# Peptides against a protein of PDB entry 5D63: the designs that were tried, part 50

Target 1, 292 residues: chain A of PDB entry 5D63
Amino acid sequence: SLRRGIYHIENAGVPSAIDLKDGSSSDGTPIVGWQFTPDTINWHQLWLAEPIPNVADTFTLCNLFSGTYMDLYNGSSEAGTAVNGWQGTAFTTNPHQLWTIKKSSDGTSYKIQNYGSKTFVDLVNGDSSDGAKIAGWTGTWDEGNPHQKWYFNRMSVSSAEAQAAIARNPHIHGTYRGYILDGEYLVLPNATFTQIWKDSGLPGSKWREQIYDCDDFAIAMKAAVGKWGADSWKANGFAIFCGVMLGVNKAGDAAHAYNFTLTKDHADIVFFEPQNGGYLNDIGYDSYMAFY

## One batch from the design tools (peptide; made by RFdiffusion4, then SolubleMPNN)

Design b1_p12_6_s4 (from b1_p12_6, 7 letters changed)
Fold by OpenDDE base, seed 2:
Structure b1_p12_6_s4 (fold): chain B 292 residues (1-292), chain A 12 residues (1-12)
Amino acid sequence: as target 1 above (292 residues)
Amino acid sequence: MSLSQQLWEALK
């Protein structure tokens, strides 16, 4: 089954993603097909899928940018019914905003069925143009029509996945303690992570004994990422991944504070030195504590 | 000393 998480939802037939037009929070804002750029944020095209307890394979889909939810207009079963952004809540009972999401017959893509109408989210005519209509349309789970098949590209990790990535890293001290601050984390491309670092002013910050040392740099980076997240997204229920680690050198006589993020495939961590903006597989320290 | 150094000294 589909896990809770943030997804970029891409059509299986054409290079088009499910896009909330202009990222608007207004009720009735069209959800449309739109081009995307791989390995970028794609601001209006990220969706938090929240599973509904005790309703098999059923989710709400919250647009990360607008904080509004995917909504089948009037819950109509008529083919061509508009799919829009609309205000809602993660655990709503409104069937207009409940979507059963299961694997298609190809075993890779998903189909998105409205819980009430039993119609499917359809890229009308497979139109790859920006602004193409996305609508509810009749269909079946077994049908191979690519207009109704969607790849769910996972853009986030659970705390458990992050924990596992940390645990298998070779630069973790035997005494390691991790503190998990959130349940789900949007993982940023390094380019975005670096840009946040630049915009924070840290590149111009000077290391100063005690008053602004490694701890301050690492905490400042985490704060900058947190603030960026808060300022960038209206949805709740997730965080932006940026960890702080405290580590000790091999000799055991020096400690350091630094940051870390996840690799593109989310399977590993990479260390980030906030004092110089460098990414390293080996920062020269073994982490004995982290919070993220 | 830094937090990282202080905590290490306390925890080792």
Scores: peptide ipSAE 0.275, ipTM 0.892, DockQ to the pose 0.884
Fold by OpenDDE base, seed 5:
Structure b1_p12_6_s4 (fold): chain B 292 residues (1-292), chain A 12 residues (1-12)
Amino acid sequence: as target 1 above (292 residues)
Amino acid sequence: MSLSQQLWEALK
């Protein structure tokens, strides 16, 4: 079954993603097909899937940028019914905003069925152009039509997944204590992470004994990412991944504070030195404490 | 001492 998380939803037939037009929060904003750039933040194309308790395989889909929800207009079962952004809540009972999401017959893609109408989210005519219509359309779960098949590229990790990634890293001290701050984390591409670092002013910051040393750099980066998240996204129920670690060197006589994020495949962590913006697999310290 | 150094000394 599909896990709670943030997804980039890509058509199985053409290089098009489900896009909330202009990221607008207005009720009735069209959801359309749009091109995307791999390994970047596709701002209007990220969707938080929230599973509905006690309703099998059924979710609301909240646009991360606008904070509005995928909505089948009037819940109509007519082919060609508009799919729009609309105000809502994560655990709504409105069937216009409830979507049953299960694997298609090919075992890799998903189909997205409206809970009420039983029609499917359809990239009309498989149109790959920007702004192409996405609509509710008749279909079946076993049909092979790529217009109704979608890849769910997971862009977030749960706290448990992050914890597991940390646990298998070889640069964790035996006394490690981790503190989890949130339940779900959007994982940024390194380019975006670096840009936040640049915009924070940290590249121009000077290390100064006690007054602005390693812990200040690491905390400043964490704060910058947190603010970036709050300023960038209207949806709730997730955080932006940026960890702080405290580590000790091999000799045990020196400590350091630094940041970390997750690798592209979310399986491992990578260390980030906020004093120079470097990404390292080995920062020369073993972490004895982290919060993220 | 940095926070990282202080906490290390306290925890070891």
Scores: peptide ipSAE 0.277, ipTM 0.894, DockQ to the pose 0.870
Fold by OpenDDE base, seed 4:
Structure b1_p12_6_s4 (fold): chain B 292 residues (1-292), chain A 12 residues (1-12)
Amino acid sequence: as target 1 above (292 residues)
Amino acid sequence: MSLSQQLWEALK
């Protein structure tokens, strides 16, 4: 079954993603097919899937940018019914905003069925053009029509997944204690992570004894990412991944504070030095404490 | 001492 998380939803037939036009929060904003750039944030194309308790394989889909929800207009079962962004809540009972999401017949892609109408999210005519219509359309679960098949590229991790990634890393001290601050984390591309670092002013900051040392740099980076998240996204129920670690060197005579994020495949962590913006597989310290 | 150093010393 599909896990709770943030997804980039890509058509199985053409290089087009489900896009909320202009990221607008207005009711009735068209959801359309749009091109995307791999390994970028794709601002208007991220969807938080929230599973509905006691309703198998059924979710709301909240646009991360607008905070509005995928909505089948009037819940109509008519082929060609518009799919739009509309105000809603994560655990709504409105069948216009409830989507049953299960594997397609190919075992890799998903189909997205409206819970009420039983029609499927369809990239009309498989049109790869920017702004192509996405609509509810008749179909079945076993049909192979790529217009109704979607890859769900997971862009977030659960706290448990992050914890597991940390646990696998060889640079964790035996005394390690981790503190989880949130439940679901959007994992940023390094380019975005670096841009936040640049915009924070940290590149121009100087290390100064006690007044602005390693702890300050690491905390400032986390604060910058947190603020970026709050300023960038209208959806709730997730955080932006940026960890703080405290570590000790092999000799045990020096400590350091630094950041970390997850690798692209979400399986490992990579260390980030906020004093110089470097990504490292080995920062020279073993973490005895982290919060993220 | 920095926070990182203080906490490390406390864990010894």
Scores: peptide ipSAE 0.269, ipTM 0.888, DockQ to the pose 0.846
Fold by OpenDDE base, seed 3:
Structure b1_p12_6_s4 (fold): chain B 292 residues (1-292), chain A 12 residues (1-12)
Amino acid sequence: as target 1 above (292 residues)
Amino acid sequence: MSLSQQLWEALK
């Protein structure tokens, strides 16, 4: 079963992703195929999949940028029916915005079926051009048509997954206590994480004894990422991953505060030094406390 | 000392 999370949804046949045109929040905004750049944010192409309680394999899909939902126009079962962004709620009963998402016959891609019409999200003619039509189209679960097959590239982690990544890291102290602040986290590419760091002014900040030391740098980075998230995305129900750690050195006589994020595959953490913007696999401290 | 150092001393 597809897990709750933020996904970049890519066509199985051509290098095209499901894109909300211009990221517009207007009702009826076309959802289209659009090119994407791997390992980047792809602003208009991120979708929060929220599972509907007690309805098997069924979700709403909220565009992260616009805060609107994937919507089959008039819920029509006619082939070629437009799929648009439309205002909605995560747990709506509107069948125009309910999507059954299950593995295709190839076992790797997914098909996206409208709950009401039973038609499938289709990249019309497999058109790889920017702005290509995405529509509801007749189909079956077992058909191999790549126009209706989609890879769900997960761009977020649950709090449990983040916790697991921390737990397997060798630089965690035996006294470690973690505090989870949210349930789902968008994991940023390092380039974006670094840009937030730069824009925060931290690169120009001077370390000063007690008045602005390691604690201040780490908290300032966390605050900057939080603000960036709030200012960048209209969807709710997720956070931007940026952790704060307090760690102790091997000798046990010195402590440090620093940040951390997740690796590209979400399996591990990487430490971030907010005083210089460096990413490190070993920051020289073992974490005894974290919040994220 | 820093907050991180203070907390370490308190929690160890």
Scores: peptide ipSAE 0.276, ipTM 0.891, DockQ to the pose 0.846

Design b1_p12_7_s1 (from b1_p12_7, 6 letters changed)
Fold by OpenDDE base, seed 5:
Structure b1_p12_7_s1 (fold): chain B 292 residues (1-292), chain A 12 residues (1-12)
Amino acid sequence: as target 1 above (292 residues)
Amino acid sequence: AAPGPDMGYREP
C-alpha cells in the first residue's frame, strides 16, 4: 500500500507530472500535466498523500505549495470532469477529495480512483504538453492505459526512515542519542539545500570563539531551513529535513557541531558543514547526538 | 580555512 508521504506524481506514458497550475490556492484552480526537471524541487507538483483511517488505500492529496486538495469537480462520474485544486482538510469526508490509490496491473505504477465517482485521474489523450488537461475518466483497475497510470516518486521520508538511515551510518558514536522533531520530512535536493544556506547569510558569517562557533552555524542552518519551509509551502503536516549533529572525533579530544541531510535514495545521510557549505561522507566526527 | 570545532564534548 502507498505510504503517507510527499510525492511527485509522474505519468507512466509521457514525461508529465501532476501540476497545480501556477500553484494557486484559489478554489477551482486547474490541475494539469506539466513538464518537470528530475532532481529538482518541482514546486507546484508535490502532493502530500494522507491516508484515511479505516478506509483501505484511500487518501487525500494536498498540494504542498498551495495547501489545497485534489478535487473532482462536483464529484461527477462523467468522463472529462475537471480535476482541480480546492480547499479542504486532510481527513475530509467529501468524496470529491477522496482518492483510492492502488498499484496498477504493471506492479510499478499506481492508478488514482475517485472514491465517490469511481472514475480515474486521467491525463487526457496522454498529452505531454504543458497545461494538458487532467480529468476524471471511466476506467478499470486492470486496464493498461498509460493515461491513467502514475508513478509516485517519494520525495519525503518518515521519521522512522530517517532514524534508520542514521543508524546505518558508520560515523555514529556509541553513546548516540537522537531526537525526532517531526513525523514526515521533505528531502531537498542538494542544490536547494545549498541555496538556503547561501540565502541565510552563513557564507558571510565569521567564526568567532564561543560567541559564534560551530554550534551557532549548525543551528542557524536548521533555523534557515525551517523558515524557508514555512515561507515556501502552505501545506501542513510535514517538515523540511535538516539535521543537527554533535560529534566527537576519533581521538576524543575535539567536538564539533554540524548538519546533515539524506542522500537521494533516502538510504543514508550525508554530512553538511555549515561553515563552508560542503557535503561530506565523513566529516571526521562520530555523532553522539542529533535532532532533526 | 578548516571549520572551527570550538565546542566542548557533552554527554548525551
Scores: peptide ipSAE 0.030, ipTM 0.722, DockQ to the pose 0.499
Fold by OpenDDE base, seed 3:
Structure b1_p12_7_s1 (fold): chain B 292 residues (1-292), chain A 12 residues (1-12)
Amino acid sequence: as target 1 above (292 residues)
Amino acid sequence: AAPGPDMGYREP
């Protein structure tokens, strides 16, 4: 079963992703196939899948950027019916915005079926060009048509997954206490995380004993990421991953405050030093407290 | 008990 989360949805046949044109929040904005750049944000191509309670394998798909939902125009079962962005809610009863998402016959990709019409999200003619039509189209769950098969690349982690990644890290103190602030986290590429750091002004901030030291830098970074999230995305129900840690050195005579994020595969954490923008696998401290 | 985060990284 597909988990709640943020996904980059890529066609199984050609290197094209499901894109909300111009990230527009207007009702009726076309959803189209568009090229993507690996290991980047792909702003208009991220979708929050919210599972519908008591309806098996059925979701709404909210565009992170626009805050609008994937919508089959008039819920029509006709092949070639437009798929658009449209205003909605996460737990709507509108069948135009309800999508049953299950594994295809190849066991790796998914098919996306409209709950009402029973037609499938189709990259028309497998067109790899930017702006290619995505439409509802007739199909079956078992057919191998790559126009209707999609890879769901998860771009977020649950709080439980983040907790597990922390627990696997060797630089966690025996007295560690973690505090979870949100339920689902978009994990940023390091390049984006670094850009937020740069834009925060922290690279030009002066370390000053006690008055603006390690804890101030670490908290300022988390605040900058939080603000970036609020300013960048119109969808709700998720956060941007950026943790704060307090750690103690091996000798037990020094402590430090720093940040951390998740690796690309979401399996591990990497430490981030907000005083210099460095990423480290070992920051020289064992964490006894984190919040994220 | 672990010390507070007062003894962190210092810039030159």
Scores: peptide ipSAE 0.030, ipTM 0.720, DockQ to the pose 0.131
Fold by OpenDDE base, seed 4:
Structure b1_p12_7_s1 (fold): chain B 292 residues (1-292), chain A 12 residues (1-12)
Amino acid sequence: as target 1 above (292 residues)
Amino acid sequence: AAPGPDMGYREP
């Protein structure tokens, strides 16, 4: 079954993603096919899938940028019915905004069926052009039509997945204690993470003994990422991943504060030094405390 | 630039 999380949803037939046009929060904003760039944020193309309790394989899909929901216009079962962004709530009972999402017959891609109409999200004619129509269309779960098959590229991790990634890292002290702050985290590309760091003013900040030292840099980075998240996205129910660690060196005579994020595959952590913007697999310290 | 000096503190 599909896990709760943030997804980039890509057509199985052509290099097109499900895009909320212009990221607009207006009711009736078209959802369209649009090109995407791998390993980038793809602003208008991120969707939070929230599972509906006690309704098997059924979700709302909230556009991360606009905070609006994928909506089948009037819940119509007619082929060619528009799929739009529309105001809603995560646990709505409106069948126009309820989507049953299950694996297709190929076992890799998913199909997205409207709960009420039983029609499927369809990239009309498999059109790879920017702005191509996405509509409800008749279909079956067994059909192999790539117009109705979608890859769900997971862009977030649960707190448990982040915890597991930390646990696999060799630079964790035996006294380690982690504190989880949120439930689901959007994982940023390094380029975006670095840009937030640059925009925070930290590159121009001066290290000063105790008054503005390693812990201040690390906390300032965490705060900058948090603010960036709040300012960038209208959806709720997730955070932006940016961890803070305290570590001790092998000799046990020095301690440091630093940041960390997740690798592209979400399987490991990478350390980030907020004093210079560097990414390191080994920062020279073993973490005895983290919060994220 | 290289990071500044360590905190000199560790949680017990």
Scores: peptide ipSAE 0.030, ipTM 0.719, DockQ to the pose 0.542
Fold by OpenDDE base, seed 1:
Structure b1_p12_7_s1 (fold): chain B 292 residues (1-292), chain A 12 residues (1-12)
Amino acid sequence: as target 1 above (292 residues)
Amino acid sequence: AAPGPDMGYREP
């Protein structure tokens, strides 16, 4: 079963992703195939999949950038029916915006079936060009047509997954207490995380004893990431991952505040020093408290 | 300058 999360959805046949054209919030904005750059944000190509309670394998798909939802025009079962962005809600009962998402016959890709029409999201003709039509099209769950097969690359983690990553890290103090602030987190590439750090003004901030020291830097970084998230995305129901930790050294006679994020595979944490923008596997402290 | 830790916390 597909987990709730933010996904980059890539065609199984050609290097094209499901893209909301221009990231526009206007009703009827075309959803199209578009090229993408690996290990980047791909702004118009991120989709929050929200599972519908008591409806097996069925989701709404909210475009992260526009805050609008994937919508099959008029819910029509005709092949070639437009798939567009349209205003909606996460737990809508509108079958035009409900998508059953299950593994294809190859066991790795997914197919996206409209709940009402039973047609499938189709990259028409497998066209790899930017702006290629994506439409509802007739199909079956077991056929191998790559026009209707999609890789769901997860770009977010649940709070539970983040908690698990922290628990696996060797630099956690025996007195550790974590505080989870949100439910689902977009995990940023380090390049983006660093850019937010740069734009925050922290690189030019002066360390000052107690009045602006390690905790101020760490909290300022988290605030900067939070503001970046709010300013960048119109969708709700997720946060941007940026943790704060308080740690103590091995001798127990010094403490530090710092940030952390997740590795690319989401399995581990990496420490971030907001005073210099460095990423470290070992920051020299064991965390006794975190919030994220 | 090197990062500076400066919190009052000490292990019990």
Scores: peptide ipSAE 0.027, ipTM 0.708, DockQ to the pose 0.458

Design b1_p12_7_s2 (from b1_p12_7, 5 letters changed)
Fold by OpenDDE base, seed 5:
Structure b1_p12_7_s2 (fold): chain B 292 residues (1-292), chain A 12 residues (1-12)
Amino acid sequence: as target 1 above (292 residues)
Amino acid sequence: ASAGPDMGYREP
């Protein structure tokens, strides 16, 4: 079954993603097919899938940027019915905004069925052009039509997955204690993470003994990422991944505070030095404390 | 007991 998380939803037939046009929060904003760039944030194309309790394989899909929800217009079962962004809530009972999402017959892609109408989210005619219509369309779970098959590229990790990535890393001290602050984390591309670092003013900040040293840099980066998240996205129920670590060197005679994020495959962590913006697989310290 | 090491030096 599909896990709760943030997804980039890509058509199985053509390189087109489900896009909320212009990221608009207005009711009735078209959801369309649009090109995307791999390993980028794809702002208008991220969807938080929230599973509905006690309703098998059924979700709301909240656009991360607009905070609005995928909505089948008037819940109509007519082929060609518009799929739009519309105001809603994560646990709505409105069948226009409830989507049953299960694996297609190919075992890799998913189909997205409206709970009420039983029609499927369809990239009309498999059109790969920007702004191509996405609509509710008649279909079946077992058919192979790529217009109705979607890859769910997971862009977030659960706290448990983050915890597991940390646990696998060789640069963790025997005294390690980790503190989980949130439940689901959008994992940023390094380019975006770096841009947040640049925009924070940290590149121009001066190290000063005690008053603004390694811990201040690390906390400032964490705060900058948090603020970026709040300012960038209207959806709730997730955080932006940015950790803080305290570490001790191998000799046990020096300590450091630094940041970390997850690798692209979400399987490991990479260390980030907020004093110079560098990414390192080995920062020279073993972490005895983290919060993220 | 639950606290980590108290290191006297922080790297810049």
Scores: peptide ipSAE 0.031, ipTM 0.643, DockQ to the pose 0.114
Fold by OpenDDE base, seed 2:
Structure b1_p12_7_s2 (fold): chain B 292 residues (1-292), chain A 12 residues (1-12)
Amino acid sequence: as target 1 above (292 residues)
Amino acid sequence: ASAGPDMGYREP
């Protein structure tokens, strides 16, 4: 089954993603097909899928940027019914905003069925143009029509997944203690992570003994990422991944504080040195503490 | 254009 998380939702037939037009929070804003750029944020095209308790395979889909929800207009079962952004809540009972999401017949893509109408989210005519209509349309679960098949590319990790990634890393001290601060984390591309670092002013910050040293840099980076998240997204229920670690060197005579993020495949961590903006697989320290 | 800007922020 689909896990709770943030997804970039791409059509199985053409290179178009489910896009909330202009990222607008207005009720009735069209959801459309739109081109995307791999390994970028694609601001209007990220959706938080929240599973509904006790309703199998059923979710709300919250647009990260607008904070509004995918909504089938009037819950109509008519083919061609508009799919729009609309105000809502994560655990709504409004069937206009409840979506049953299950694997398609190909076992890789998903279909998105409105819980009430039983129609499917459809890229009308498979149109790859920017602004192409997305609508509710009649269909079946076993139909192979790519107009109604969607890849759910997961852009986030759960706290458990992050924990597992850390546990797999060879640069973890035997005394390691990790502290998880949130439940779900949007994982940023390194380019975005670096841009946040640049915008934070840290590249121009002066190291000063104890008063502004490694821990200050690391915490400032985490704070900058947190602020970026708060300023960038209207949706709630997730954080932006940026960890802080404390580590000790092999000799045991030096310690350091640094950041870390996740690799693109979310399977491992990469260390980030906030004093110079470098990404490293080995920062020269073994972590005995992290919070993220 | 949809898909959003390079960097997007809410109004203060």
Scores: peptide ipSAE 0.037, ipTM 0.654, DockQ to the pose 0.019
Fold by OpenDDE base, seed 4:
Structure b1_p12_7_s2 (fold): chain B 292 residues (1-292), chain A 12 residues (1-12)
Amino acid sequence: as target 1 above (292 residues)
Amino acid sequence: ASAGPDMGYREP
């Protein structure tokens, strides 16, 4: 079954993603096919899938940028019915905004069925052009039509997944304690993470003994990422991944504070030095405390 | 109680 999380949803037939046009929060904003760039944030193309309790395989899909929800216009079962962004809530009872999402017959892609109409989200004519219509269309779960097949590329991790990534890292001290602050985390590409670091002013910040040293840099980075998240996205129910660690060196005679994020495949952590913006697999310290 | 971080200077 599909896990709660943030997804980039890509057509199985052509290199097109489900896009909320212009990221607009207006009711009735078209959801369209649009090109995407791998390993980038793809702002208007991220969707938070929230599972509905006690309704098997059924979700709302909240656009991360606009905070509006995927909505089948008037819940109509007619082929060609528009799919739009519309105001809503994560646990709505409105069947126009409830989507049953299950594996297609190929076992890798998903189909997205409207709960009420039983029609499927369809990239009309498999059109790969920017702004191509996405509509409700008749179909079946076993049909192989790529217009109705979608890859769900996970862009977030749960706190448990982050915890697991930390646990398998070799640079964790035996006394390690981790503190989880949120439940689901959007994982940023390094380029975006670095840009936040640059925009924070940290590259120009002066290290000063005790008054503004390693812990201040690390916490300032965490705060900058948090603010970036709040300023960038209208959806709720997730955080932006940026960890803070305290570590001790092998000799046990020095300690350091630093940041960390997740690797591209979300399986491992990588350390980030907020004093110089560097990414390292080994920062020279073993972490005895983290919060994220 | 765990030890706090030292000065931990790195060049920007």
Scores: peptide ipSAE 0.025, ipTM 0.686, DockQ to the pose 0.151
Fold by OpenDDE base, seed 1:
Structure b1_p12_7_s2 (fold): chain B 292 residues (1-292), chain A 12 residues (1-12)
Amino acid sequence: as target 1 above (292 residues)
Amino acid sequence: ASAGPDMGYREP
């Protein structure tokens, strides 16, 4: 079953993603097919899937950028019915905004069925052009039409997944205590993470004994990422991944504060030194405390 | 208890 999370949703037939046109929060904004760039954030093309309690495989899909929800116009079962962004809530009972998402017959892609109409999200004619129509269309779960098959590429991790990634890292102290601050985290590409670091002013910040040293740099980076998240996205119910660690060296005579993020596959952590913007697999310290 | 984070300068 599909997990709660943020997804980039790509057509199985052509290199097109589900895009909220111009990221607009206006009711009735078209959802369209649009090209995308791998390993980038693709601003208008991220969707938070929120599972509905006690309704199997059924979700709302909130556009991360606009904060609006995928909506089948008038809940119509007619083929060609528009799919738009519309105001809503994560746990709505409005069947126009409820989507049953399950594996297709190929076992890799998903189909997206409107809960009420039982029609499927369809890239009309498999059109790969920017702005191509996405509509509700008749179909079945078992047919192989690529116009209605979608890859759900997960762009986020749960707090439990982050915890697991930390736990398997070899640079964790025996006294480690982690503090989880949120439930779901958008994981940024390193390029974006670095850009936030640059924009924060940290590259030009002066290290000063005690008054602005390692802990200040690490906390400033986390604050910068938090602000970037708040300023960039209108959806709620997620955070941007940026951890802070306190670590001790092997000799036990020195401590350091630093950041960390997740690798591209979300299976491991990578350390980030906010004093120089470097990514390291081994920062020379074992973490005894983290919050993220 | 472990030591607090008190590390020397790392050049940017």
Scores: peptide ipSAE 0.026, ipTM 0.685, DockQ to the pose 0.144

